# Designs tried in a protein design run: peptides against a protein of PDB entry 8YR4. Part 266

Target 1, 309 residues: chain A of PDB entry 8YR4
Amino acid sequence: PRGSPALQLVVLICLGLMGLERALNVLVPIFYRNIVNLLTEKAPWNSLAWTVTSYVFLKFLQGGGTGSTGFVSNLRTFLWIRVQQFTSRRVELLIFSHLHELSLRWHLGRRTGEVLRIADRGTSSVTGLLSYLVFNVIPTLADIIIGIIYFSMFFNAWFGLIVFLCMSLYLTLTIVVTEWRTKFRRAMNTQENATRARAVDSLLNFETVKYYNAESYEVERYREAIIKYQGLEWKSSASLVLLNQTQNLVIGLGLLAGSLLCAYFVTEQKLQVGDYVLFGTYIIQLYMPLNWFGTYYRMIQTNFIDMEN

## One batch from the design tools (peptide; made by RFdiffusion4, then SolubleMPNN)

Design b2_p30_1_s3 (from b2_p30_1, 23 letters changed)
Fold by OpenDDE base, seed 4:
Structure b2_p30_1_s3 (fold): chain B 309 residues (1-309), chain A 30 residues (1-30)
Amino acid sequence: as target 1 above (309 residues)
Amino acid sequence: EETETIDEEFLEKWKKEIEETLEKLIKLLE
């Protein structure tokens, strides 16, 4: 934000905290590996207790792997509130000024409340998109890249390749299936609006419907519209289940391939038991943010589709 | 299941926030 050095400092602190989250995402699995190795070696209690205490502290800072539940993430979110408010207000003022530049005929043709609702939805969508890009997309991509580098350097190049292929396939399928789903969602929303319009028209013409005793006919027409809507809703919902299942299968296959390979290298004494645990833990940590990626991408697409209608 | 529940909870929470915002807006227009 230009003009407030305090808000610029807060942004820099938030970026620093994001960097710390990335470091924690690597360190937590490493410390967990070290605990497993120390337990396997029957290491002295003092070394074990220090490593466990350090792990628990790092895990508290990181949180549950969703990136949003850790102390560092909560602190970042708290500090970001003022930056978000500044950004929101700036977008609102830009929309409001643009609305005032529009012709009087444009304003007379639209209900002021509907224009304000579009402005508020637009502001929320833009600010939500920006926050999502900065706090979810960029960090997730960074964690994937860091993961590929880490596994390629400290394990075997084959592990880095498995992670790369798994994550690339996951992202590609997420995009492709989500774009495919958008057609069903648009059709559903169009039919919902048409069903609502029919209900409103029937209710506005209530006197005429009552005069002709056409209540049963209007109810049947409304039922047919609902059945058509539900058929489209089912396609939308079923396509979501298909997306989630496809994502789960890709991660499952990546986890299977990498876990089998890791187990094989452990049996050959090229890796330690802790390395197997590290791999599984790290893959699960990468998966959690990616699940949110699908949800937010869908939310953004919804907001855009719902603004087009 | 957990991924659907989180997505449903988030969608329900967001739907509820939208519905509450819409209801507040409707009540402000009445």
Scores: peptide ipSAE 0.009, ipTM 0.369, DockQ to the pose 0.027
Fold by OpenDDE base, seed 2:
Structure b2_p30_1_s3 (fold): chain B 309 residues (1-309), chain A 30 residues (1-30)
Amino acid sequence: as target 1 above (309 residues)
Amino acid sequence: EETETIDEEFLEKWKKEIEETLEKLIKLLE
């Protein structure tokens, strides 16, 4: 934000906290591994207690596992509220100024409420997209890269390859299936708008409908429009389930391949039992933000499709 | 005028339902 040095400092602090979250995403699984190894070796209580206490503290900072946001993420989110408000207001003012720069003919052809609706949808969409990209997409991509590097260096190049193939396939299928779903969503939204317009037109012409005793006819036409909408909604919802199941299958296959390979190396005494737990924990941690990706990408697509219509 | 207010109230309700659904989704994921 060019206008406030205080907000620039807050952005830098938030970026520092994001870096700390990335470090925690590596450290938490490592400390959990170390606990499992110390338990397996029957290490002295003092070493175990220190490692457990350190793990719990790091886990409190990280959050996750039960959907709970960690202290670092909460602090980042709290600090970011002012930056988000500044960004939102800036986008709103840019949209509003642009609307005022548009030709009188453009304004006369649209109702004021429709114009404001498009502006609000546009602002929400852009702000939502930006926040999502900065706080979910970029960090997730960073965690994937860090994961590939970590597994390639500390386990074997094969683990890095499995994570790379799994995550690349997951992202590719997520994009492709989501682009395919966009067609069903556009059709759904178009039918929703048409159904709403018909209801509004029928209610605005209430006197005419009443004069002709056409209430039952208008209700039946509205019912037909709802049935058509629900058929499109079902396709949209079913396509989402298909996306989620496809994502689950890709992660499941990656987890299976990597877990079997890890188990094999543990049997060969090349890795410890804790390393198996590390791999499973780390892959699940990579999956959690990606699962949110599907939900937010859906929300963003809603907002963008709702802005296009 | 009345059609604009109904569309705004419906949008506010829908925005609120989306926010509540998002909050419920966030709370279901919490």
Scores: peptide ipSAE 0.005, ipTM 0.294, DockQ to the pose 0.020
Fold by OpenDDE base, seed 5:
Structure b2_p30_1_s3 (fold): chain B 309 residues (1-309), chain A 30 residues (1-30)
Amino acid sequence: as target 1 above (309 residues)
Amino acid sequence: EETETIDEEFLEKWKKEIEETLEKLIKLLE
């Protein structure tokens, strides 16, 4: 942020914390592997207890599980609040300045409340996109690259290739299917707005509708609009399930191929039992942020489509 | 009533300005 050295320092600290999260994503599976190997070897309790305590401490820093954030992520999120507020305010002022540069004819044709709603949606969309890029996209891509390098160096090149192919296919299918879904979402939102407008117009003209005893006719027209909306909603929701299932299938196939290969190398005594557990744990850790990727990308697209209508 | 087409030119300019602002912000974070 230009003009605030304090906010620049906070950004640098947040970037350092993001680097620490990447290191934790590699270290946690390694320590878990070491616990499994020590248990298999029936190692002394003192060595095992120290490794378990270190693992639990690293897990506290990393976090994990559905809705659980680690200490490092929480600290980053807390420090980022001021940076987000600065960015949001700057975007809001840019949008507001741009609205003042628009023609008087554009302002006279629109209700001031709709213009403000568009500005608020715009600000929310940009702030959401920035937060998504910085905290989800870039870190996830970094974790994938780090994973490919780690598995290629410390395992076999075949593991790095499986992760590369699985993640490349996952990302490609996520983009392609999400672009395909955008058509259904646009059609759904257009029909929702038309259905809402019809309901508002019928309610504003309630006296006229009552005078002509047209209540049953307006209810039937509204029912037809709802049925048409629900047909489009079903297509949107079904396409989402298809996306999630396709993503799950790609990850499942990658996990199957890599787990079978790892099990084979353990039977040949080329890898340890702990290395099998490490691979499975690391692939699941890569999947978690990628699942959020699809959700945030959908949220951004929704906000953009809701501004076009 | 014609859903007042948000001036497609405004939306395109706004999208472009957002992309440029994002690129400038990414470059400012670098």
Scores: peptide ipSAE 0.012, ipTM 0.390, DockQ to the pose 0.013
Fold by OpenDDE base, seed 3:
Structure b2_p30_1_s3 (fold): chain B 309 residues (1-309), chain A 30 residues (1-30)
Amino acid sequence: as target 1 above (309 residues)
Amino acid sequence: EETETIDEEFLEKWKKEIEETLEKLIKLLE
């Protein structure tokens, strides 16, 4: 945001908070490991209570409970509202200026209300995409890289390789399966629009339909259109379930391979019991943002397809 | 027909502006 030094400072603070979240994503599993090790060693209550209190405080800052956003994430989101508003307004003004540069023939062929709705949806979609990439995609990729480095340095190169292969396969399959399912979603939306148009045309021509006693025929044609839509909707929904199951299987296999390897190294006394818990906790923490990635990539594709139609 | 093609061209230009804005944002974050 070159026009406001205050907004530049807010962006810099938000980046600092994002860096803090990355540090918390490493520290929280480490403190949880330490609790498990202290419990296993039957350590004195004072050391255990301090480590548990520190863990709970770090977990409050991080968040990651079901439905709980962390304090750092909430503070970042709050500060980012002004940056988002600035970006949104800039995109709205660019779209609006571009619309005014378009030919009179283009404007005469369109309803002003539809053009404004496309502009508003456009701006919302851009701003949503940008915010998603900055706050979810980039941080998740950073957490994966940090995870690979951490496991490679502090465990064994084999753990880093398992995380790398698991996350690379997860991302690749997410993209490939999502691109594949986009065809079903486009076909579904096209058939939905055609079904709605048919219903509107039949209702606008109600007098003609009534004159010919063609109500049963129009209802049957509408039923056929609904059945065709539901067949495409089923394919779209089934492809989503397939994506989610594929993602779950990849993470499950990575978790299994890494957990078995960790358990083996614990039996050989090369790792502690807490290190097993750390690995499992850290992989689950990497998975949570990635699961949202599939949802938002779908939302982005939806918004683009809903703007194309 | 003409309305769909103009919407696609607008959407493509808009996608490109998003990518350029993203690249500028990434460069501002570096």
Scores: peptide ipSAE 0.013, ipTM 0.387, DockQ to the pose 0.014

Design b2_p30_1_s4 (from b2_p30_1, 23 letters changed)
Fold by OpenDDE base, seed 5:
Structure b2_p30_1_s4 (fold): chain B 309 residues (1-309), chain A 30 residues (1-30)
Amino acid sequence: as target 1 above (309 residues)
Amino acid sequence: EETETIDEEFLKKWKEEIEKKLKELIEKLE
């Protein structure tokens, strides 16, 4: 934000908190591993109690990972409200000034509703896009890279390769299936708008409809529009379930391959029982934000298309 | 999971508020 040093400081603090979230995403599984190892070794209560207390504190700070309800994420979200409001207001004022410059041409064209929709899509799109890119997409990609590096350095190159292949396949399938389903979503949204327009037109002309006793005819036309909408909604929802199931299958295969490899190395005494638990915990932790990646990609794509029109 | 994030609901309410303010502004310019 140009012109407010206070908002620039808030942005820097938010970036620092994002870095802390990345550190917590590595530390929480490590502390959980250490608890399992201490329990296996029958370590003294004082060491165990300190490690458990430290883990619970770190877990309170982290929550469920990227985009979680953890203390650090909540603090970041709270501080970001003022930055978002400043950015939003700036984009609103830019669009409003541009609409005033276009006002003569716009008034002559009676395209009031289209320009309003373009303005609203433009403002929501830019501010939402920036927030989702900075706070959800980029951190998730960073957590994947950190995970690959961590497993490659502290376990074996094979674990890093499994995570790399699993996450690369997951991201690729997420993009491809999301692009495919965007067609169904566009068709659904177009039919929703047409159904709403018919309802509004029928309500605005209610006196005329009543005068001609055409109420039953308008209700039947509205029912047909709803049935067409629900057919498109079903395709959109079914395509989402297919995406989620495909994502779950890829993560399940990665978890299976890595868990079998961990179990093998534990039987060979190259890894501890805690390292098996760490791998499973870390993969599940990476999956939590990735489940939303399709939503983020769709929002980015919708917002980009709404800016080009 | 495509739950409307708190941010999507906020953006939706914000969009509705802007649409309302812009509509009121257009009605004042007519």
Scores: peptide ipSAE 0.021, ipTM 0.386, DockQ to the pose 0.023
Fold by OpenDDE base, seed 2:
Structure b2_p30_1_s4 (fold): chain B 309 residues (1-309), chain A 30 residues (1-30)
Amino acid sequence: as target 1 above (309 residues)
Amino acid sequence: EETETIDEEFLKKWKEEIEKKLKELIEKLE
């Protein structure tokens, strides 16, 4: 963006963070391999604990293998909000200015029949997303319960307790933070609708605006409305990053506690190296679907608020 | 001069289309 050196710096930082995500994608498997080797060689507990702690820290930075929910990705997403908002606002203002310059012929050439078809597609998408959530929520909850039972029966009761506490805390914080976010999202959507209504009313009255040469005034009013909207959008998006980071932290702590305990029991010959691999893989597998819940709940609430108005 | 009464229902549907296309444009920029 040529107009703000601060936003250019943020873009460069985001590109640097994307490079760091790629480095983490290589380092995490290497550290994981090193843990498996150290467990197989019956290495000293101190070396093993250091390598496990380092792995979990790197995994916390990376997130669920895609990087989408790791600390680095959350930081990138948080910083990118302002860059996205700047780009969106610039495109919206260019489109709005261009629509005021467009002749009456473009407005008259729009066929009403395309409007109805776009309306029906919106409603169908909501029903599809609800069905998708129900079909992903129920299996994920079942997998958590099965996991707690499995770890309680085949591992030491401490593993079942760690998974139970981790998942209970994760779900509780997900609900509480999502409810807290709903108010910011409602405020955002209300301001979005008000901003769009102003744009439409200005465009419907384009002849009057053009007659008074008020185009620049209407563009500035629309710009102010967009800035107000983007202030609420930032709160909504930043609250999502906070949710994802909180979720990542809870899973990271559960993974740390469980991985250290598993590594200890492998050193004591109470568990096998395969059990360590299973625990880490299973916790990450449970985390992946749950992390998308916040995003999907966000998509559904958008579509429901759009149906009530 | 017959002021073609732009059908208020046409204006409403056209308003809803513009709002929706503005929405889709915003969502494509997200």
Scores: peptide ipSAE 0.006, ipTM 0.333, DockQ to the pose 0.009
Fold by OpenDDE base, seed 4:
Structure b2_p30_1_s4 (fold): chain B 309 residues (1-309), chain A 30 residues (1-30)
Amino acid sequence: as target 1 above (309 residues)
Amino acid sequence: EETETIDEEFLKKWKEEIEKKLKELIEKLE
């Protein structure tokens, strides 16, 4: 935002808060490990109480590990409202300026409500895309990279490899299955619109339908349209269940492989019991935002298609 | 064919009203 130094400062603060969230995503599991180790060693109460209090404070700042519900995330989202509003207004003004450059005949041929809807959709699409990229997609990818680096440096290289393979497979399958699912969703939406259009047409012609006693025929046509819609809805919903189950299976296999390897290293006295808990906690923490990655990818893809039309 | 992008909120209200009238019509045919 070139026009407001205050908004530029807010953007820098939001980027700083995003960096803090990444640091918290590493620190929270480490502090939890340290608590488990201190409990195992029967450490003095003062050291334990300080570490627990510090962990709870860091966990409050982080939130649920999704990066969406923590104090830092909420503060970032709150500060970003003004930046989003500025960006939205700028996009709206650019769209309106471009619309005013269009011929008067183009405006006379379109209803004012349709022009407004195109402006609102265009603005929402651009601002939504930017927000999803900056606040959801990029942070999630950064957390995965940081996780791989952390496990590769502080654990055995095999842990970094397991996390890398698990997350790479998870992301790849999420994209591939989401793209496959998008076909079923488009078909469902098209059939929903066609079913709605038939219902609208039947209701607009209700006097004619009543005059010809064709009510039973229109009900049967609507029933057939609903059955066809439900068949497509089922395919869309079943494809979502398949996505979620595939994601759960990949994470489950990664968690199993890494947990068994960690347990082995603990048995060999190369790692502490706290490191086993750290691995499980960290993998679950990385998984939480990834559950929505397919939804974010789909929203991004839809918004790009809606901008091209 | 530019599918006339009917307002989604208008379509939702109309859908609810149509579903209500269709339900009343079905209840009169049974």
Scores: peptide ipSAE 0.017, ipTM 0.439, DockQ to the pose 0.010
Fold by OpenDDE base, seed 3:
Structure b2_p30_1_s4 (fold): chain B 309 residues (1-309), chain A 30 residues (1-30)
Amino acid sequence: as target 1 above (309 residues)
Amino acid sequence: EETETIDEEFLKKWKEEIEKKLKELIEKLE
């Protein structure tokens, strides 16, 4: 944000909190590993209690249980509200100034409500896109890279390769299936808008419909439009289930391969029992934000299309 | 899970409210 040093400081604090979240994503599995190892070794209660308390505190900062946002993420989101409002207002004023510079013919040809809706969509699209890129997409990619490096250095190159192949395949399939789904979603949205427009037009012309006793005919036409919409909605929803199952299968195969390899190395006394638990916990932790990656990719595509129109 | 975008949730709530009003209007016309 140019012109406000206070908002620049808030951005720097938010970036620092994002860095802290990345550190927590590595530390939480490590502390969980350490608890399992201490339990296996029958370590003294004082060491175990300190490690458990530290783990619970780190987990409170991180979040990630059952959709719970961590304290660090909540604090970041809270601080970012002012930056988002500043960015939104700046984009809104730029769109508004540009609309006033447009020819009188453009203003006379468009209803004032459409102009406001374009301004609101444009501001929401740009601010949403930037927020999703900065707070969801970039952090998720960073966590994957950190995970690959961590497993390659502290376990074996084979673990880093499994994570790399699993995440690369996951991302590729997510993109490909999401692009395929976008056709069904666009068809659904187009039919939804057509169905709504027909309903609104029929209701605005209700006097004419009553004059001709055409209520039953308009209802039947609306029913046919709903059935057509529901057929497209089903394809969209079924394609989402297919995406989720494909994603789950890829993660399941990665988890299986890596868990078997961990178990083998534990039997060979090259890894500890806690390392097996760490791998499973870390892979599941990487999966949680990735499950939303298709949503982020779609939002990016929609927002780019809404900016070009 | 793809959450319906806030716009889709708003569009869904608006759809549900329109469908509810349409249903109430149809039930008043029947």
Scores: peptide ipSAE 0.023, ipTM 0.499, DockQ to the pose 0.051; fails the geometry check

